# Peptides against a protein of PDB entry 6D0Y: the designs that were tried, part 39

Target 1, 225 residues: chain A of PDB entry 6D0Y
Amino acid sequence: ETEDHLESLICKVGEKSACSLESNLEGLAGVLEADLPNYKSKILRLLCTVARLLPEKLTIYTTLVGLLNARNYNFGGEFVEAMIRQLKESLKANNYNEAVYLVRFLSDLVNCHVIAAPSMVAMFENFVSVTQEEDVPQVRRDWYVYAFLSSLPWVGKELYEKKDAEMDRIFANTESYLKRRQKTHVPMLQVWTADKPHPQEEYLDCLWAQIQKLKKDRWQERHIL

## One batch from the design tools (peptide; aimed at target 1 D4 V31)

Design b2_p21_6_s4 (made by RFdiffusion4, then SolubleMPNN; from b2_p21_6, 8 letters changed)
Fold by OpenDDE base, seed 3:
Structure b2_p21_6_s4 (fold): chain B 225 residues (1-225), chain A 21 residues (1-21)
Amino acid sequence: as target 1 above (225 residues)
Amino acid sequence: SKEEELEKLNEERLKEALEKL
């Protein structure tokens, strides 16, 4: 395989095919595994890139990484390490949009057996603990809470099945923070109907309510958040 | 199961990295 060919294969996976997605992913995983001796660095870079830039294919690429991890778990580990490095870089650069997608990607990797549930719980504990630190800007505190909450649609069910007590503690800390943080309501363009008024709500409070409902529904998602 | 074994290996290798975010 050439570098350009690998790029094409990785970027185009999941496109319409006569074969099932799973079959295509298995095939690609086999190709990538065979090319690791020659193109490991390139493959790592490509996978990290598509993870960041193609959020619409999140579950496709997490599944692919899961398959690769099953074939070569050392590579799976290297991939996660690379993603963590990228997340740290994004945070240092205050690129919060990229960072949150990376957290969501890592979250779904739990379902793909690349990251263990306890490890993800530990990461979220670390995130929420930022809200308890002294002299930390609220914008940063808010982001960590947002990153946590916005990732739960992907991993909340698994984490509560494995670590319910720890998750409850994280939720309690989150709720406490949301109650005590300063709230700034910015007027937004809103469509009002006489029959269905919907008052504007602070974003994190809204997200919290959505996640609480999701939790109440036993993590059975009826609509995409 | 094989999945459980893999998960354990994943935890052992990646936990520290994830905690240091």
Scores: peptide ipSAE 0.247, ipTM 0.837, DockQ to the pose 0.020
OpenDDE base, seeds 1, 2, 4, 5: peptide ipSAE 0.248, 0.244, 0.246, 0.245; ipTM 0.837, 0.833, 0.835, 0.835; seeds 1, 4 fail the geometry check

Design b2_p21_7 (made by RFdiffusion4)
Pose (drawn by RFdiffusion4):
Parts: structure tokens; C-alpha cells; sequence
Structure b2_p21_7 (pose): chain A 225 residues (1-225), chain P 21 residues (1-21)
């Protein structure tokens, strides 16, 4: 019964309401503490569900996990382990679109001080390391580069300031790979072949240009909540 | 205080949603 009270309470946080978003998260994180001794097992799988199925509300739930972790270290560990467990499950089942949501989530948890930045940089340089794997499809190398680059809008500022020597090695490996990719197939996927008024760019070249501009902008982006 | 008021309002909304089901 109260479990249903916990589920609908977690799913609806951040919707339109009289209270501010921050007031709602602080209040919700408080009640999840009180119910945590009895329902630790259930609260855990619910947060795992929203981290997997609600990427649009991503930053709302990483803050919520961040608050519970600052107050309860063992819960933060159990959750991160569950995320690593699910990231493996998703990659094994060939659910890569679902996996990028989990990688984005783990990344943004760095901003919430749940995950140390060095651990995240180590995972990313293993992602880009897939560009060196031989006898594998380009789409495989593309996805692991995509998972890295698409996470940077959230975690980019933090990972660079803390560790820029290893991040530049990652960016160098990334730029080297992007230049040697074949783009012979792009015409079959363009809605318009014309370059005017708007070019239809290959998705990784587009994301690369976007990230490099954000880098020149000192990693300041004005949209992400 | 504002966090407590917000937690109470969310719990009331969650009870109403469970009673509607």
C-alpha cells in the first residue's frame, strides 16, 4: 500500500505544483529517509526504474539520489552497483538506446557528488578505447563514442577541471577516430540532399561540433536544469 | 518548513491517487 504511495510519489516529482522543484526534492528526499529502514529494497528498484525509463527527467532524479547518498552512504553504493549491474544487462541484451540513458545518469551523478570524477574518466577512456578494437563494425565504435560525447553536456565541466590531462587524451583519440570514419552512406539517410538552407549532418559530426563549441565556451551551457 | 509542507502536499496527492484507483 505505502509502496504504491512511494512509487507514484517518485514518478510525479518535478511536475507542475505550487511548491518549487527544489522544495519538492528536499521534502521527498526526507520522506524517503524515514521509509528507508523498512523499504530499502523497494525504494532501490524504483529509482533504478526511473533512471532507466525516464531520461527526460534525468537531472531531477540524479539530484534525488544525490541527497539520499549524502545522508546515507550505503544506499548510494547499493544504487551505483545496481546501475553497473543494469548497464551490463542492457549492453548484453543489445539495448544500446537504453544503455546511453544509464551512462548519462552515472555521469550526471558526478555533479551530485555520488561518483568520483576519476572513476568516470576511467570508464570513458575505456569507451573511446573501443575505437581501437579491430574487426568490429563501425556502428559499435560509433555508439561507444556517442555514449561518451552525449554525456558531456551534463558532466563535461566537472570532468575537465578535475582531470584535463586524461580528458585531452580522450578527446585526441575521439577526434582521430571521427576523421577516419566513412560517410559514404549519409546521402541515403538525408531528408534533403541540398546543403541550403540547412545541412543535414551526420549525427556524430554534429554532436562533435556541438561539444567542441561548448569546450570553447568554458563548458557553460544555459539550458540543462 | 517549506520542505515539510511540500512533503505533506505530495503525500496527500499520492493518497488521493491511490483512493481513485
Amino acid sequence: as target 1 above (225 residues)
Amino acid sequence: SAAEEAAEALLEEAEEAVEAE

Design b2_p21_7_s1 (made by RFdiffusion4, then SolubleMPNN; from b2_p21_7, 10 letters changed)
Fold by OpenDDE base, seed 2:
Structure b2_p21_7_s1 (fold): chain B 225 residues (1-225), chain A 21 residues (1-21)
Amino acid sequence: as target 1 above (225 residues)
Amino acid sequence: SEAEEAAKKMLEEAKKELEKK
């Protein structure tokens, strides 16, 4: 396969086809696996780019990476490293919407067996531990709680199935923080953008309530958060 | 894995960046 052809295949996966999505993903994974010896760096870059720029295809690309990682190749680790680098860069660039999306993407990689559940739990423990940091702005504490809660629709079920005690601890710490944090009224229609890294104060409480309901409903989403 | 540990390290570095924002 040529580099241009690989780019086309990766970008167009999930589009209307005579074959099932699952079949197309398996086929593409096979093609990419075969080409890794020659085009590993290019494939990594392409997957990282489309993962970041095409959020509507989140589950498609996490699945694809999962399929590649399952083929006796340490590809998943390198991809995760690339995504973490992107997370770092997005934070440096004040792209907080991109940053939280990347956390969601990493969360869904747990479902695809690219990231181990204990590792994701540890990540979320680290996120929520920020609420205990001293001499930091509340916006930092709020963002990490937001990033954690916003990612649970993608990975909460898996983490509770494997690490229920640890997750309960994280939830307890989150609840404690939400009760003690300072709250300010913000316009309801305020959009969180790269220039506005702090979500609406009331939104965290609303999100918490939604996540608790989701947990109660065994992580089956009936309504989009 | 080693790659996973490296990723964790990078994440910690990313957390430090948020403190500056």
Scores: peptide ipSAE 0.025, ipTM 0.613, DockQ to the pose 0.017
OpenDDE base, seeds 1, 3, 4, 5: peptide ipSAE 0.024, 0.024, 0.024, 0.021; ipTM 0.543, 0.497, 0.503, 0.497; seeds 3, 4 fail the geometry check

Design b2_p21_7_s2 (made by RFdiffusion4, then SolubleMPNN; from b2_p21_7, 11 letters changed)
Fold by OpenDDE base, seed 1:
Structure b2_p21_7_s2 (fold): chain B 225 residues (1-225), chain A 21 residues (1-21)
Amino acid sequence: as target 1 above (225 residues)
Amino acid sequence: SEAEKAAQLMLEEAKKELEEK
C-alpha cells in the first residue's frame, strides 16, 4: 500500500461496505501491520490524527487499535504513549474539550485490551484527587470530576468488574466532594453547556445522578450522556 | 497538574507491561 492509500483506508474505515465492520477492521489491521516496517511513523500519526479529529468514529478507531495491538504489541504501546503525550499537550494548551475526549478515548481502549484496567483506575484516582487540592479554583476540581464521570459510560463496567473496591472508593470521594462543593456561581467549562438534559439542574449533580443510575443498571447504557 | 500525573502514571504502567513481555 502507498502512503496516500493508507491515509484513505484509515479515514474511510467504518463507511458503507458490503462486508461487516468487524471484517473490515480486521482486514485493515492486517494491512497496517504489514506496512509498519515501511510506514510506522506515518501510520502512527494518521491513527492519532483520526482518533482526535473524528469523535464520531471513536469506537471504530479504538477497536482498530485494539486489533492492531493484538498483532503488534509494541505499536500499541507507542500509540498509547502518543495519545498520552497529546493529552498532556491539550491540558497545557487549556484545550479542555480535546482533553476530555482523549480521556474517553483512552477509557474505551481499556475495553479493547490496549490499556490495563488498573492503569485507568489509577488515572481516575489521580483525577479525583484534584478535589483535595487547596487554593485552586473550583472549576479545576469540577473539571476533573467531570472528566472522570463523563468517561464512565465507556469503561465503568470493565473497571467495576475488575476493581470494584477501588472504584467504590473513588465514588465515595466523588460523592463527598459533590456534597461539599459550592453550587452557586460556579464557573463551568463550555462543554457543560452544550448538551444538558436538564438545563435547570446543576450539571455535575445531574451527571452524578445519571452515572448513579447507570451504575444501578449495571452499566447498561440506554441513553447517550 | 494532577492530570499530567495521571497520564504519567498510566505511561509508567504501560511501560511496565511492555517490560514484562
Scores: peptide ipSAE 0.037, ipTM 0.658, DockQ to the pose 0.017
OpenDDE base, seeds 2, 3, 4, 5: peptide ipSAE 0.028, 0.029, 0.031, 0.020; ipTM 0.616, 0.617, 0.633, 0.545; seed 5 fails the geometry check

Design b2_p21_7_s3 (made by RFdiffusion4, then SolubleMPNN; from b2_p21_7, 10 letters changed)
Fold by OpenDDE base, seed 4:
Parts: sequence; structure tokens; C-alpha cells
Structure b2_p21_7_s3 (fold): chain B 225 residues (1-225), chain A 21 residues (1-21)
Amino acid sequence: as target 1 above (225 residues)
Amino acid sequence: SEAEEAAKKMLEESEEELKKK
């Protein structure tokens, strides 16, 4: 395969096809695996790039990486390392939008058996621990909580299946933080719907409520968060 | 898996870096 061809294949995966997405991904994984001896670096770079630049294809590329990881563990590891490096860079650059997406991506990699659940739990523990640090702006604390909570739709089920006690601790710490943090919403402000009034909620409070509902529903998503 | 171990290591390193911030 040529580099251009590989790029095309990687970028176009998930497009309309006569075959199932799963079949296409398996096929692509096979192609990429075969080309790793010659184009490992290029493939790695391409996957990292599309993973970052095409957020709409998050699950496609996490699945692809999962398939590749099953075929070549070393490559899977290198990919994760690259993504972690990118996360670090994003955080250093205060690019929180990219960073949170990367956390979500990494979270879904747990489902794809690329990242172990305990490792992700540890990351989230570390994230939430920031809320306990002194001399840290609330916006930073909020971001880590947001990064954690907003990633749970992708990985919460797996993490609670494997590390329920640890996750409960993280949740408790998160809840504690959310209760004590400064909020911008006013309780008296409400959005009125036809049947029920809804109080205005700050974005983290809203997200927290959604995640709690998701958890209550045993991580079976009934609505898009 | 090897990849999971690598990921774990990287995540651990990331944790340490995050604690330093």
C-alpha cells in the first residue's frame, strides 16, 4: 500500500458501504497490520491525526485501534502513548477542548480493550483529586470534573463493572466538590415547560444529574448526552 | 496485554504530571 492509499483508507472508513462497518474495520485493520512493517510510523501518525481531527468518528477509530491492538499489541501501545502525549500537550497548552475529547477517546479505548479499566480509573481518580488541591483555579477543577463526567457515557459501564468501589469513591468526591463549588445559576431562575418547571442548572450540575441518571439506568443510554 | 501495560504506564506517568500542576 502507498501512503496516500493508506491515508485514504483510514480517512474514509465508516463511509457508506455495501459491507457492515464492522467488516470494513476488520478489513482495514488487516490491511494496516500487513503494512505496519513498512509504514508503521505513517499509520500511527495517521491514526492519531484522524482520531483527533475527526471527533465524529470517535467510535470508529477506537474500534479500529482495538482491532489493530488485538493484532499488534505493540502498535496499540504506541498509539495509546501517542494519544497520552497529545493529551499532555493539550493540557500544557490549555487546549481544554482537545484535551477533553482525548479523554473521551481514551475512555472508549477501554471498551475496545486497548486500555485497562484500572488504568482509566486511576486517571479519573487523579482528575478528581485536582478538586482537592489548593491554589488551583476553580475553572481548572471544573474542567477535570467535566472531563471525567463527560467521559462516563463511553466507559462508565465498564468501569463500574470492574472497579465499582473505586468509582463510587470518585463519585462521592465529585459530588462533594460540586456541592461546595461556586455556582453561577440562581435557584429562582427556572425554565418553564408545558408540564413541569425546570430549575436552571449550571453546566456541571446538569451534567452531574445526567450522569447520575445514566448510572441509575445501569449505564444504558436512553438519550444522547 | 502489552498495550494495556503500556497504557497503564503512560497513564501513571500522566497522573504524576497532573499532580505536579
Scores: peptide ipSAE 0.023, ipTM 0.558, DockQ to the pose 0.018
OpenDDE base, seeds 1, 2, 3, 5: peptide ipSAE 0.014, 0.023, 0.023, 0.015; ipTM 0.514, 0.554, 0.554, 0.434; seed 5 fails the geometry check

Design b2_p21_7_s4 (made by RFdiffusion4, then SolubleMPNN; from b2_p21_7, 10 letters changed)
Fold by OpenDDE base, seed 2:
Structure b2_p21_7_s4 (fold): chain B 225 residues (1-225), chain A 21 residues (1-21)
Amino acid sequence: as target 1 above (225 residues)
Amino acid sequence: SEAERAARLMLEEAEAELKAK
């Protein structure tokens, strides 16, 4: 394989094919593994790039990395390191949209057996612990809670299966914070009803309700959140 | 796995840095 061909394969995975997505991913993982001796740095860079820039393919690339990790654990580790570095850079650059996405990506890597569940739980514990700090603005506290909650659709099931007690504690702390935080409500545009305008549910409260419903449904998604 | 071990270490470091921000 050439570098250009590898780029094409990585970027186009998940597109229409005569084979199943799973088969294609397994095949690509095999190709990438075989080419690591010659193109490790290129493959690493490509995977990091597409993971970051193609959020619509999040589960495709986490699965690919999971499959590749099963073949080459060292490369999997290097990939995670690279993604963590990217997360740090995003935070330094105040790119919180990218940062939260990267947290979601890392979360799904747990589901793909690339990152251990206890490690992700520890990260979320640290995120939620920010809510207990007095020297940080609420907007920062809110972001960490958002990063935590918005990642649970990808990893909540696994974390509760492995670390239910710890997760319950995190949830309790999150709920406590949400109850005491200052809330800003935006008037809802009443386009489809004659009812009087009512405040739109605050975004974290809304997300919390969605996650609680998801948890109640044993983390089986029935609709897009 | 090696990847999990590496991830654990990196995440622990990231956790500390995130909290400091």
Scores: peptide ipSAE 0.027, ipTM 0.649, DockQ to the pose 0.018
OpenDDE base, seeds 1, 3, 4, 5: peptide ipSAE 0.020, 0.014, 0.026, 0.025; ipTM 0.544, 0.392, 0.638, 0.642

Design b2_p21_8 (made by RFdiffusion4)
Pose (drawn by RFdiffusion4):
Structure b2_p21_8 (pose): chain A 225 residues (1-225), chain P 21 residues (1-21)
Amino acid sequence: as target 1 above (225 residues)
Amino acid sequence: SLEEIQETLLEEAEEEHEEEE
C-alpha cells in the first residue's frame, strides 16, 4: 500500500506544483530516508526504473539520488552497483538506446557527487577504446562514441576541470576516429539532399560540432536544468 | 516548512491511491 504511495510519489516529482522543484526534491528525499529502513529494497528498484525509463526527467532523479547518497553512503553504493548491473544487462540484450540513458545517468551523478570523476573518465576512455577494436561494424564504434559525446552536455564541465590531460587523450582519439569514418550512405538517409537552407548532417558529425563549440564556450550551456 | 511539504506529499499520495481503488 505505502509502496504504491512511494511509486506514484517518485514518478510525479518535478511536475507542475505550487512548491518549487528544489523544495519538492528536498522534501521527497526526506521521506525516502524515513521509509528507507523498511523499504530499502523497493525504493531501490523504483529509482532504477526511472533512471531507465524516464531520461527526460534525468537531472531531477540524479539530484534525488544525490541527496540520499550524501545522507546514506551504503544506499548510494547499492544503487550504483544496480546501475552497472543494468548497463551490462542492456548491452547484452542489444538495448543500446536504453543503455545511453543509463550511461547519461551515471555521468550526471558525477555532478551530484555520487560518482568520482576519475571513475567516469576511466569508463569513457574504454568506450572510445572501441574505435580501436578491429573486425567490428562501424555502427558499434559509432554507438560507443555517441554514448560518450552525448553524456558530455551534462558532465562535460566537471570531467574536464578535474582531469583534462586524459580527457584530451579521449578527444584526440575521438577526432581521429570521426575523420576516418565513411559517410557514403548519408544521402539515402537525408530528408533533403540540398544544403540550403539547412544541411541535414550525419548525427555524429553534428554532435561533434556541438560538443566542440561547448568546449570553446568553457563548457557553459544554458538549458539543462 | 519542510515537515509541511512532507505531510502534503504524503496526503496527495494517499488521495491518488484512493482514486485508483

Design b2_p21_8_s1 (made by RFdiffusion4, then SolubleMPNN; from b2_p21_8, 7 letters changed)
Fold by OpenDDE base, seed 4:
Structure b2_p21_8_s1 (fold): chain B 225 residues (1-225), chain A 21 residues (1-21)
Amino acid sequence: as target 1 above (225 residues)
Amino acid sequence: SLEEIQEKLLEEAKKEVEKKK
């Protein structure tokens, strides 16, 4: 395979074809695995790029990475490291939209057996710990809470199944922060579709309520927006 | 759903890895 061909394959996976998505993903994983010896760096970069730039294919690429990780654990690790670096860079650049998506992507990688649940819990602990920092603007604290909460639709079930006590602690800290923070009125933030419309609330409070309901519903989501 | 596909594929992958151990 050539680099250009690999790029095409990676970018186009999940598009309509004569084969099932399952077959395409398995096939692509096989192709990529076979080409890792020669094109690891390129494949890594490509996957990072599409993971970052094609949010509509989040589950496709997390699945692909999961498949690759199963085939090559080291590659999976390198991919995660690259994504974490990208997350850090995004945060440093104040690109919070990209950052939050990356957190969601990483969250779904837990479901793909690429990232261990404890590691994700630790990340979220770190995020929520920002709320306890005195020299951090509230907007930044809010973002970390947002990043945490908005990622739970992708990983909350898994994390609570494996780390319920730790998650409860994070939730408690989050709730405490939300109660004491200064509230602003902004358009409603909705991460998933519910049968009943939500009243207009502060976006974090609204998200919190949604996540609480999701938790109550045992993380059975109807629709993710 | 895509999530179901994900779960299926990953479960199969996991099984394959376990067989190789």
Scores: peptide ipSAE 0.195, ipTM 0.758, DockQ to the pose 0.031
OpenDDE base, seeds 1, 2, 3, 5: peptide ipSAE 0.133, 0.034, 0.037, 0.180; ipTM 0.716, 0.621, 0.600, 0.732

Design b2_p21_8_s2 (made by RFdiffusion4, then SolubleMPNN; from b2_p21_8, 10 letters changed)
Fold by OpenDDE base, seed 4:
Structure b2_p21_8_s2 (fold): chain B 225 residues (1-225), chain A 21 residues (1-21)
Amino acid sequence: as target 1 above (225 residues)
Amino acid sequence: SMEEIQKKLLEEAKKEVKKKK
């Protein structure tokens, strides 16, 4: 496969074709696996790019990565590392919209057996721990809570099945923070745009309530967050 | 659903990997 062809294949997966999505994903995984010896870096970059830029295909690409990880564990690891680096870069650049999406993507990778549940729990612990930092603006603390909560639709079930005690602790810490945080005089987060239905001061509380409901419903989605 | 597809594919992949080990 040529580099350009790989790009085309990766970018177009999940689009309408004569074959099923399952067949296309399996086929593409096979093609990519075969080309890893020659095009690993390119494939890695392409997957990172589409993972970042095509949010509408989140589950398609997480699944693809899951398939690749099953075939080549090292590649899966490298991909995760690249995504984590991108997350850090996005955060440093104050690109919180990209960052939260990356967290969601990583969250779904747990379902794809690319990221271990304990690792994701640790990430969320780290996020929620920011709420305890004294020299951090509340807007930043709020974002980490948002990133955590907004990712739970993708991974909450899996994490509670495997790490219920740890998750409960994170939830308790989150709840405590939400109760004590200021709701006024907080700068707007990038994630709150004109298309958001709730003011920022209420959004986290609303999201919390939604997640609590989702948890109560055993993580069966009944509504879109 | 995509989730069902995901689960199916990944389960199959896991089985294949186990067979290769």
Scores: peptide ipSAE 0.461, ipTM 0.880, DockQ to the pose 0.032
OpenDDE base, seeds 1, 2, 3, 5: peptide ipSAE 0.457, 0.459, 0.458, 0.457; ipTM 0.880, 0.880, 0.880, 0.879

Design b2_p21_8_s3 (made by RFdiffusion4, then SolubleMPNN; from b2_p21_8, 8 letters changed)
Fold by OpenDDE base, seed 4:
Structure b2_p21_8_s3 (fold): chain B 225 residues (1-225), chain A 21 residues (1-21)
Amino acid sequence: as target 1 above (225 residues)
Amino acid sequence: SMEEIQKKLLEEARKEVEEKK
């Protein structure tokens, strides 16, 4: 496969075709696996790019990565590392919309057996720990809580199945923070922008309530968040 | 659902890997 062809294949996966999505994913995984010896770097970059830029195909690409990871653990690791780097870069660039999506993507990678549950728990612990930092603006603290909570629809079930005690601690800390944080009355339906990462108070509280309900419902989604 | 597809594919992948070990 040529480099350009790989790009096309990766970008188009999940689109309507004569074949099933399952078949297409398996096929693409096979192609990519075969081409890793020659195009690992390119494939890695492409996957990172589509993972970042095509949120509508989140589960498609996480699944694809999962398939690749199953066959090539090192590649999966490299991909995760790249995604983490991208997350850090996004945060540094104040691209919070991208950042939160990346967290969600990483969260779904837990379901794909690419990221271990303990690692994701540790990440969320780190996020929530920001709420305890005194030199951090509340807007940033709120965002980390938002990033955590908003990712739970993708990974909450798995994390609670495997790390319930740790998750409960994170939840307790989150709840404590939400109760004690300064209330900022902002319209709930305000569109978030990259330069305005502050989760609206009402949204965070609403999100918290929704996540609590989701947890109560054993992480069975009844409504799409 | 996509989730079902995901689970299925990943389970199959894991199975294949285990069979090769």
Scores: peptide ipSAE 0.512, ipTM 0.899, DockQ to the pose 0.032
OpenDDE base, seeds 1, 2, 3, 5: peptide ipSAE 0.508, 0.511, 0.508, 0.509; ipTM 0.898, 0.898, 0.898, 0.899

Design b2_p21_8_s4 (made by RFdiffusion4, then SolubleMPNN; from b2_p21_8, 8 letters changed)
Fold by OpenDDE base, seed 4:
Structure b2_p21_8_s4 (fold): chain B 225 residues (1-225), chain A 21 residues (1-21)
Amino acid sequence: as target 1 above (225 residues)
Amino acid sequence: SMQEIQEKLLEEAKKEVEEKK
């Protein structure tokens, strides 16, 4: 496969075709696996790019990565590392919208057996721990809580199945923070931008309530958050 | 659903890998 062809294949996966999505994903995984020896770096970059830029295909690409990871564990690891680096870069660049999406993407990678549940728990622990930092603006603390909570629809079930005690602790800390944080009263319908990571009070509280409900429902989704 | 597809594919992949070990 040529580099350009790989790009096309990766970018177009999940689009309407004569074949099922399952077949297309399996086929693409096979192609990519075969080309890893020659095009690993390119494939890695492409996957990172589409993972970042095509949020509508989140589960498609996480699944693809999962398939590749199953066949090539090292590649999966490298991909995760790249995504983590991208997350850090997004945060440094104050691109919080991208950052939260990346967290969601990483969260779904747990379902894909690319990221271990304990690792994701540790990440969320780190996020929520920011709420305890004194020198961090509340806007940043709120974002980390938002990033955590908003990712749970993708991974909450898995994490509670495997790390319920740790998750409960994170939830307790989150709840405590939400209760004690300074409430900001801004319109809920405010459009968030990359430079405005601060979730509205109402939204964050509503999100918390929704996640609590989701948890109560054993992570069976009944509504779209 | 996509999630079902995901689970199916990944389970199959896991089995395939295990069989190759």
Scores: peptide ipSAE 0.478, ipTM 0.886, DockQ to the pose 0.032
OpenDDE base, seeds 1, 2, 3, 5: peptide ipSAE 0.474, 0.477, 0.478, 0.475; ipTM 0.885, 0.887, 0.887, 0.885

## One batch from the design tools (peptide; aimed at target 1 S17)

Design b2_p22_1 (made by RFdiffusion4)
Pose (drawn by RFdiffusion4):
Structure b2_p22_1 (pose): chain A 225 residues (1-225), chain P 22 residues (1-22)
Amino acid sequence: as target 1 above (225 residues)
Amino acid sequence: AEESELHSEMVEDHEKLQRLLS
């Protein structure tokens, strides 16, 4: 019964309400502490559900996990382990769209001080390392590069300041791969073949240009909540 | 077939990401 009270309470945080978003998260994180001794097992799988299924509300739930971790270290560890467990499950089941949401979530947890930045950089340079794998489809290399680049809008500023020597090695490996990709197929996927008024760009070249501009902008982006 | 489906999913996610970041 109170479990249902916990679920609908987690799913609806951040919706329209009289209280501010921050006041709601601080209050919700407080009640999850009180119920945690009895319902640790259930609270864990619910947070795992929203980290998989609600990527649009991503930063809301990483902050919530961040608050519980600062107050309960063992819970933060159990959750991260569950995320690593689910990331493997998703990649094994060929659910890559679902996997990018989990990678984005793990990344943003660095901003919440739940995951150390070096651990995240080590995982990313293993992602880009897939560009070196031989006898694999370009789409495989593309996705692992995409998971890295698409995460940077959230975690980009933090990972670079803390470790820029290894991050530049990753960017160098990424730029080298992007230049040697084949784009012969793009015309079949363009809604308009004309370059005017708006070019229809291949998705990785577009994301690359977007990340490099953010880099030149000192990693300042003014939209992500 | 599976590669084509995966490529389409990455494009769709990229469009959703552009929208989210706008």

Design b2_p22_1_s1 (made by RFdiffusion4, then SolubleMPNN; from b2_p22_1, 15 letters changed)
Fold by OpenDDE base, seed 1:
Structure b2_p22_1_s1 (fold): chain B 225 residues (1-225), chain A 22 residues (1-22)
Amino acid sequence: as target 1 above (225 residues)
Amino acid sequence: SMEEEIYRQLRELYEELREELS
């Protein structure tokens, strides 16, 4: 396959087809696997690009990477390394929309058996540890807590099944921080829209309550709202 | 400010999350 053709195939996966999405993904994984010896760098770059720029296809591309990883290639590890680099770059550039999405993307890679559960737990431990930093703006602490909590709908079930004790510690630290953080000094996080489910609650408190409900409901997404 | 921009983005992300989970 030519580089241009590979780009087209990767970008168009998930579009309307006579075949099932699963069949199309398996087919694409086969094509990409065959071309990795000659176009590894190009394929890696393309997948990183579409993963970053097409959030509506998150599960499509995490599944695709999972399929490639399952074909006994080290591509999964290289892809994760590239995504981690991109996460660091997005944080440096103050692109918090992209950064949170990348954390969510990495979280879903745990479900695709690309990232080990302990590694994701370690990442979340690092995030929540920011709440213990001194002489930093609260917005920094709040963002890392948000990044953690907002990713749990995609990976919370898997992490609690495999690392329940560690997750409980992270939750305890998160709860402790949420109780002691200043709410009146962050008006931009106040829920003021009447259409929101909990307009009387602070933004992170609302998210925390939703995650607690999700956890109580054994991580069934239909019960979070 | 940087703080205002971060919180603006967080609010947008929260709304997106709620829509995705609904």
Scores: peptide ipSAE 0.024, ipTM 0.534, DockQ to the pose 0.643
OpenDDE base, seeds 2, 3, 4, 5: peptide ipSAE 0.023, 0.023, 0.021, 0.021; ipTM 0.529, 0.562, 0.475, 0.454; seed 3 fails the geometry check

Design b2_p22_1_s2 (made by RFdiffusion4, then SolubleMPNN; from b2_p22_1, 16 letters changed)
Fold by OpenDDE base, seed 3:
Structure b2_p22_1_s2 (fold): chain B 225 residues (1-225), chain A 22 residues (1-22)
Amino acid sequence: as target 1 above (225 residues)
Amino acid sequence: DEEEKIRQQLIDLYKELQEELS
């Protein structure tokens, strides 16, 4: 396989075919596994790119990464490292929406057995701990809370099943912060759309209400946007 | 192992982001 051909294969996965998506993903995983010795760096970069640019295919590519990780023991760690680097680059470029997409992607990797649930909980604990920092801009605190809450539709069920006590603590800290923060409009962030959004509320309050409802509904929703 | 490696990467993320966002 050539690098350009690999790009085409990765970008086109999930398109309509005579075979099931699962079979197509298994096939692609096999192709990529065979090419890892020669094109590992390129494959990692491509997967990071589609994770960033094709959020509508989130679950497709997390599943693919999960399959590759199962085939190649070291792939998952290298991919997560690459994703973290990409996340930092997105933040440096002030692309906060892209950064949130990357956090969501990492979150869904828990469901694909690439990232352990306790590791994700630890990450979110670190995120929410920013709300307790003094002498930092509120926009920083707000972003970490947003990144956390915005990722829960993909991983909240798994985290509560395995780490309910820790998650409750994170939620309590989040709620406390939201009650005491000053409400302002932050144009760099977009509110996530749930089944019954509250657009009349401030974006974080709206998201919080949506997540509370999702939690109440046992993390079951009609659609994920 | 790989699981521990990933865990450490995620834990260190906050520290790295803090340096870049401050």
Scores: peptide ipSAE 0.287, ipTM 0.821, DockQ to the pose 0.028
OpenDDE base, seeds 1, 2, 4, 5: peptide ipSAE 0.155, 0.251, 0.260, 0.248; ipTM 0.757, 0.799, 0.805, 0.794

